# Peptides against a protein of PDB entry 3JWR, part 287

Target 1, 323 residues: chain A of PDB entry 3JWR
Amino acid sequence: TRELQSLAAAVVPSAQTLKITDFSFSDFELSDLETALCTIRMFTDLNLVQNFQMKHEVLCRWILSVKKNYRKNVAYHNWRHAFNTAQCMFAALKAGKIQNKLTDLEILALLIAALSHDLDHRGVNNSYIQRSEHPLAQLYCHSIMEHHHFDQCLMILNSPGNQILSGLSIEEYKTTLKIIKQAILATDLALYIKRRGEFFELIRKNQFNLEDPHQKELFLAMLMTACDLSAITKPWPIQQRIAELVATEFFDQGDRERKELNIEPTDLMNREKKNKIPSMQVGFIDAICLQLYEALTHVSEDCFPLLDGCRKNRQKWQALAEQ
Target 2, 298 residues: chain A of PDB entry 3JWR as posed
Amino acid sequence: TRELQSLAAAVVPSAQTLKITDFSFSDFELSDLETALCTIRMFTDLNLVQNFQMKHEVLCRWILSVKKNYRKNVAYHNWRHAFNTAQCMFAALKAGKIQNKLTDLEILALLIAALSHDLDHRGVNNSYIQRSEHPLAQLYCHSIMEHHHFDQCLMILNSPGNQILSGLSIEEYKTTLKIIKQAILATDLALYIKRRGEFFELIRKNQFNLEDPHQKELFLAMLMTACDLSAITKPWPIQQRIAELVATEFWEQGDQVGFIDFVCTQLYEALTHVSEDCFPLLDGCRKNRQKWQALAEQ

## One batch from the design tools (peptide; made by RFdiffusion4, then SolubleMPNN)

Design b2_p22_7_s2 (from b2_p22_7, 15 letters changed)
Fold by OpenDDE base, seed 3:
Structure b2_p22_7_s2 (fold): chain B 323 residues (1-323), chain A 22 residues (1-22)
Amino acid sequence: as target 1 above (323 residues)
Amino acid sequence: MQEELERAKEFAERLVEAEEAA
């Protein structure tokens, strides 16, 4: 395609120029092509292109294929969300110095997973999928959408001309896919809630050890969630805008719940309860986000900007909730 | 702080329910 030709021929700017190592990064001003260029830079600067012998054209095609398999009519869970998740992962790996704690296969898997974790997202959560008796709900009992996202990821990875993993050995390929699957599934917030206690306890007791395979897997899951939720850490103007996108998508679901399922939506998805957004954001930060970024910062102090951003946004949302 | 923790807990529960209702 013309898009592929343009991307493959383009000079990829440095990570410094693209600011993709910044935790404060915003994609709002970037074109789709520029987001793809950023993604190439992430793979390159993580040494993934070199270490796994990726062909540039194949990587470009894969990125464009991933982007294409996000829906444009979904307000939040679209390519830009996936891209921002991947950018946060990149920043955490580089600026947050987590790269030195992980294997190349883990890094490869995490980056692929971050970009792929919401593929073909419908703008509705697992609860809606289940309650609507969607065909996907017949295939999977739990983490319905995350299983679907992984299936989409696997489909793309195996598609002709998109096989960015062709340079891997069979064992490396299997390992990578395993980690990708685990990482995508970990983005189910229900699973995060179930597992986070173990992670926090290990941190609290100063018993956290990445040399333990189980703890490594747990950490990768927590890191995925931290990147997936990283919008909450962004500078206030960015956070506020993203929160509006999230609210839009949630309200769209709520509208569908009323229309299609004849149910009253929860406050989070109820368009009539917009005034509760600030207080709900405070609740979300306190219940879900703060302890995660605290724990992550404990693993790597250079991740502090995520925690600091989360704290600052809590203050901003609290101030709005008091009005 | 106590009220905030309670609200946070309630929010977390609702969020989990929303995600687990599948």
Scores: peptide ipSAE 0.022, ipTM 0.590, DockQ to the pose 0.372; fails the geometry check
Fold by OpenDDE base, seed 4:
Structure b2_p22_7_s2 (fold): chain B 323 residues (1-323), chain A 22 residues (1-22)
Amino acid sequence: as target 1 above (323 residues)
Amino acid sequence: MQEELERAKEFAERLVEAEEAA
């Protein structure tokens, strides 16, 4: 395609020029092509292209395929969300110095997972999919969308000309796919809530050990969630804009719940409750975000900008809630 | 701290219920 030719021939700017190592990064001013260039840089600077012998054209095709399999009519859970998740992962690995704590296969898997974790997202949550009796709800009982996202990821990885993992041994390939699956499934917030207590307890007791395979898996899950939710850590103007996108998508779901399911939506998805957004954001930060970024910062102090950003945004939302 | 933790738990529970009530 013309897009592939353009991407493959383009000079990829440095990570410094692209600012993709910054936790404060914003994609708002980037074209789709520029987001693809950023993604190439992430793979390159993590040594994934070299270590796993990725062909440049294959990587370009894969990136474009992933991007294409996100829906454009979804307000938040689109390519830009996946890209921002991956960028946060890259920043956490580089600036946050988590790269030194992980294997190359884990890094490869996390980056692929971050980019792929919401593939073909429809702008509705698992509850809606289940209640609407969607065909996907017949395939999976739990984490319906996350299983679908992984299936889409696997489909793309196995598609002709998109096989960025072709340089891996059979064992490396299996390991990578396992980690990708676990990482994508970990983005189900229900699973996060279920598992986070173990992680926080290990941190609190100073018993956290990345050399333990179970704890490693747990950490990768927490890191995925931290990147997935990273919008809450962004500078206030960016945070506000992203919160509007999230609210738009949630209100669209709520409108569909009223129309299609004849149910009253929750406050979070109720357009009539827009005035509750600030207080709900405070609640979300307190319930879900703060402890996660605190724990992540404990594992790597260089991740502090995520925690600091989250705290600052909590203050801003609280001030609006008191208004 | 206790009230904040309780509010956080209640919020988390509501989020889970909203996802599981299907």
Scores: peptide ipSAE 0.021, ipTM 0.597, DockQ to the pose 0.286
Fold by OpenDDE base, seed 5:
Structure b2_p22_7_s2 (fold): chain B 323 residues (1-323), chain A 22 residues (1-22)
Amino acid sequence: as target 1 above (323 residues)
Amino acid sequence: MQEELERAKEFAERLVEAEEAA
């Protein structure tokens, strides 16, 4: 395609020029081509292209295929969300110095997973999929959408001309796919809530050890969630704009719940309760986000900007809730 | 701190229920 030719021929700017090492990064001003260039830079600067012998054209095609398999009519869970998740992963690896704690296969898997974790997202949560009796709900009992996202990820990875993992050995390939699957499934917030207690306890007791395979897996899951939720850490103007996109998608689901399922939506998805967004954001930060970024900062102090951003946004939302 | 944690747990449980009702 002309798009592939343009991307493959383009000079890829430095990570410094693209500001993709910054936790404060925003994609709002970037074209789709520029987001693809940023993605190439992430793979290159993490040494993934060199270490796994990726062909440039194949990587470009893969990126464009991933981007194409996100829906444009979904307000939040689109290519830009996946791209921002991957950028946060890149920033956490580089600026947050987590790269030195992980293997190249783990880094490869996390970056692929971050870009792929919401593939073909429909703008509705697992509860809606189940309650609507969607065919996907018959295939999977739990983490329905995350299983679907992984299936889409596999489909793309195995598509002709998209095989970015062709340079891996059979064992490396199997290991990478295992980690990708675990990382995508970990973005189910229900699984995060189930598992986070173990992680926080290990941190609290100073017993956390990345050399333990189980603890490594747990950490990768927590890191994925931290990147997936990283919108809450962004500078206030960026965070507000993203919160509007999230609210739009949730309200669209709520409208569908009323129309298609004849149910009253929860406050989070109820357009009529828009005035509760600030208080709900405070609740979300306290319930889900703060402890995660505190724990992540304990693993690597250079991740503090994520925690600091989360705390600052909590204060801003609290001030709006008191209004 | 306990009330905030309880409210956070209730919120988390509601989020989980909204996700686990799947």
Scores: peptide ipSAE 0.018, ipTM 0.622, DockQ to the pose 0.364; fails the geometry check
Fold by OpenDDE base, seed 2:
Structure b2_p22_7_s2 (fold): chain B 323 residues (1-323), chain A 22 residues (1-22)
Amino acid sequence: as target 1 above (323 residues)
Amino acid sequence: MQEELERAKEFAERLVEAEEAA
């Protein structure tokens, strides 16, 4: 395609020029082509292209295929969300120095997972999929959409001309796919809530050890969630804009719940309760985000900007909730 | 801190329920 030719022929700017090592990064001013260039830079600067012998054209095609398999009519869970998740992962690996704690296969898997974790998202949560009796709800009992996202990821990776993992051994390939699956499934917040207590306890007791395979898996899950939720850490103007996108998508679901399912939506998805957004954001930060970024910062102090951003945004949301 | 943690847990549980509520 013309898009592929343009991307493959383009000079990829440095990570410094693209600002993709910054935790404060915003994609608002970036074209789709520029987001693809950023993604190439992430793979290159993490040495993934070199270490796994990726062909440049294949990587370009894969990126464009991933982007194409996000829906444009979904307000939040689209390519830009996946791209921002991957950018936060890149920043956490580089600026947050987590790269030094992980294997190249883990880094490869995490970056692919971050870009792929919401593939073909429909703008509705697992509860809606289940209640609407969607065919996917018959295939999977839990984490319905996350299983679907992984299936989409696998489909793309195996598609002709998109096989960025062709340079891996069979063992490396199997390991990478296992980690990708675990990482994508970890983005189910229900699983995060279920598992986070173990992680926080290990940190609190100073018993956290990345050499333990179970603890490594747990850490990768927590890191994926931290990147997935990273919008809450962004500078206030960026946070507000993203919160509006999230609210739009949730309200669209709530409207569908009323119309299609004849149910009253929860406050989070109820358009009539938009005035509760500030207080709900405070609740979300306290319940889900703060402890995670505190624990992550304990593992790597260079991740502090995520925690600091989260704290600052809590104050901003609290001030709005008091008005 | 304990009350805040309990409220956070309750909120988290509600989020899970909202995601799991069939």
Scores: peptide ipSAE 0.022, ipTM 0.543, DockQ to the pose 0.267

Design b2_p22_7_s3 (from b2_p22_7, 10 letters changed)
Fold by OpenDDE base, seed 4:
Structure b2_p22_7_s3 (fold): chain B 323 residues (1-323), chain A 22 residues (1-22)
Amino acid sequence: as target 1 above (323 residues)
Amino acid sequence: MEAERAAAEAFAQELLEAEEAA
């Protein structure tokens, strides 16, 4: 395609020029082509292209395929969300120095997972899918969308000309796919809530050890969630804009719940409760986000900007809630 | 390489089937 030709022929700017190592990164001003260029740079600077012998054209095609399989009519859970998740992962790996704690296969898997974790998202949560008796709800019992996202990820990885993992041995390939699956599934907040207590306890007791395979898996799951939720850490103007996108998508779901399912939506998804957004954001930060970024910062102090950003945004949301 | 790829694809399919069964 013309798009592929343009991408493959383009000079990829440095990570410094693209500012993709910054936790404060924003994609708002970037074209789709520029987001693809950023993604190439992430793979390159993480040594994934070299270490796994990726062909440039194949990587370009894969990136474009992933981007194409996000829906444009979804307000938040689109390519830009996936891209921002991957950028946060890249920043955590580089600036946050998490790269030094992980294997190349784990890094490869996490980056692929971050980009792929919401593939074909429909702008509704698992509860809606289940209650609407969607065909996907017949295929999967739990984490319905996350299983679908992984299925889509696998489909793309195995598509002709998109096989960025072709340079891996069979064992490396199996390992990578396992980690990708676990990472994508970990983005189900229900699973996060279930598992986070173990992680926090290990950190609190100073017993956290990445050499333990179970704890490694747990950490990768927590890291995925931290990147997936990273919008809450962004500078306030960026945070506000993203929060608006999230609210738009949630309200759209709420409207559909009322119309299609004949139910009153929760406050989070109720357009009539728009004035509660600031207080709900404070609640979300307190209940879900703060402890995670605190724990991540304990694993790597260089991830502090994420925690600091989260704290600053809590203050901003609290101030709005008091008006 | 082709045989290895086929084995990898088979493994991928196994992972998908395992998820459907869960």
Scores: peptide ipSAE 0.067, ipTM 0.702, DockQ to the pose 0.035; fails the geometry check
Fold by OpenDDE base, seed 2:
Structure b2_p22_7_s3 (fold): chain B 323 residues (1-323), chain A 22 residues (1-22)
Amino acid sequence: as target 1 above (323 residues)
Amino acid sequence: MEAERAAAEAFAQELLEAEEAA
């Protein structure tokens, strides 16, 4: 395609030029082509292209395929969200120095997972899928959408001309896919809530050890969530804009709940409760985000900008809630 | 390489089936 030709022939700017190492990164001014270039740079600078012998054209095609399999009519859970999740992962790995704690296969898996974790998202949560009796709800009992995202991820990885993992041994491939699956499934916030207590307790007791396979898996899950929620850590103007996108998508679901299911939506998804957004954001930060970024910062102090950003945005939302 | 690819694809299928069964 013309798009593939353009991407494959383009000079890829440095990570410094693209600012993709910055926790404060914004994609707002980037074209789709530029987001793809950023993604190539992430793979390159993490040594994934070299270490796993990726063909440039195949990587380009894969990136474009991933991007294509996000819906354009979804306000928040689209390519830009996936891209920002991956960028936060890249920043956490590089600037946050987490790359030094992980294997190349884990890094590969996390980057693929971050880009793929919301593939074909429909702009509705698992509860809606379940209540609407969607066909996907018949396939999976829990984490319905996350299973679908993983399925989409595998479909793309196995598609002709998109096989970026073709340079891996069978064992490396198996390991990578296992980690990708675990990472994508971990983005179900319900699973995060279920598992986070163990992680926080390990941190609190100074018993956290990445050499333990179970604790490693737990950490990767927490890291995925931290990147997935990283919009809450962004500079305030960016945070506000993303919060508007989230609200738009949630309100769209609420409207559908009224129309299609004849139910009153929760405050979070109720357009008429827009005035509660600031207080709900404070509640979200307190209940979900703060402890996670505190724990992550404990694992790597260089991740502090995420925690600091989260705290600053809590203050901003609190100020709005008091008006 | 073809055999390795086939094995990889088979493993991917096993992972998918395992998820559907859960």
Scores: peptide ipSAE 0.083, ipTM 0.709, DockQ to the pose 0.035
Fold by OpenDDE base, seed 5:
Structure b2_p22_7_s3 (fold): chain B 323 residues (1-323), chain A 22 residues (1-22)
Amino acid sequence: as target 1 above (323 residues)
Amino acid sequence: MEAERAAAEAFAQELLEAEEAA
């Protein structure tokens, strides 16, 4: 395609020029082409292209395929969300120095998972899918959308001309897919809530050990969640704008819940309760975000900007809630 | 290489089927 030709022929700027190592990164000013160029740079600077012998054209095609399989009519869970998740992963690996704690296969899997974790998202949560009796709810009992996202990820990876993993051995391929699956499934907040207590307790007791395979898996799950939620850590103007996108998508779901399911939406999904957004954001930060970024910062102190950003945004939301 | 690819694709399919069975 013309788009592929343009991307494949383009000069890829440095990570410094693209600012993709910054935790404060924003994609708002970037074109789709520039987001693809950033993604190429992430793979290159993590040594994934070299170590796994990725063909440039295949990587370009894969990136474009991933981007194409996000819906344009979804306010938040679109390509830009996936791209920002991957950028946060890249920043955590490089600037946060987590790269030194992981294998190349784990890094490869995490980057693919971050880009793929919301593929074909429909702008509704698992509860809506279940209550609407969607066909996907018949295939999967739990983490319905996350299973679908992984299925979409696998479909793309196996598509002709998109096989960025063709340079891997069979064992490396199996390992990578296992980690991708676990990472995508970990983005279900219900699973995060279920598992986070174990992670926090290990940190609290100073018993956390990445050499333990179970604890490694747990850490990768927590890291995925930290990147997925990283909008809450961004500078306030960016945070506010992203919060508006999230609210738009949630309100669209709430409107559909009323119309299609004949139910009153929860406050989070209720357009009529938009005045509760600041207090709900404070509650979200306190209940979900703060402890995670505290624990992550304990694993790697260089991740502190994420925690600091989260704390600053809590103060901003609290101030709005008090008006 | 084709046999390895086929084995990899089969493994991927097994992962998907395991999810559906869970």
Scores: peptide ipSAE 0.049, ipTM 0.681, DockQ to the pose 0.035
Fold by OpenDDE base, seed 3:
Structure b2_p22_7_s3 (fold): chain B 323 residues (1-323), chain A 22 residues (1-22)
Amino acid sequence: as target 1 above (323 residues)
Amino acid sequence: MEAERAAAEAFAQELLEAEEAA
């Protein structure tokens, strides 16, 4: 395609020029081509292209295929969300110095997972899928959408001309897919809530050890969630704009719940309760976000900008809630 | 290499099927 030719021929700017190591990064002014260039840079600077012998054209095609398999009519859970999740992962690995704590296969898996974790997202949550008796709800009992996202990820990875993992041994490939699956499934907030207590307790007791395979898996799950939720850490103007996109998508779901399911939506999904957004954001930060970024900062102090951003946005939302 | 690829694809399919069974 013309798009592939343009991407494959383009000079990829440095990570410094693209600012993709910054936790404060914003994609708002970036074209789709520029987001793809950023993604190439992430793979390159993490040594994934060299270590796994990725062909440049194959990587370009894969990136474009991933981007294409996000829906354009979804307000928040689109390519830009996946791209921002991957950028936060890249920043956490580089600026947050987590790269040195992980294997190359784990890094490869996390980056692929971050880009792929919401593939073919429909702008509705698992509860809606279940209540609507969607065909996907018959295939999977729990984490319905996350299983679908992984299926889509696997489909793309196995598609002709998109096989970025072709340079891996069979064992490396199996390991990578296992980690990708676990990482994508970890983005289910219900699973996060179930597992986070173990992680926080290990940190609190100073018993956290990345050399333990179970604790490594747990950490990768927590890191995925931290990147997935990283919009809450962004500078206030960026946070506000992203919160509007999230609200738009949630209200669209609420409208569908009323129309299609004859259900009154929860406050989060209810367009009529827009005035509760600030207080709900404070509640979300307190219940879900703060402890995660505190724990992550304990693993790597260089991740502090995520925690600091979250705290600052809490103050901003609280001020609006008092208004 | 084709046999290794087929084995990898089969493994990927097994991972998907194992999820459907859980």
Scores: peptide ipSAE 0.052, ipTM 0.685, DockQ to the pose 0.035; fails the geometry check

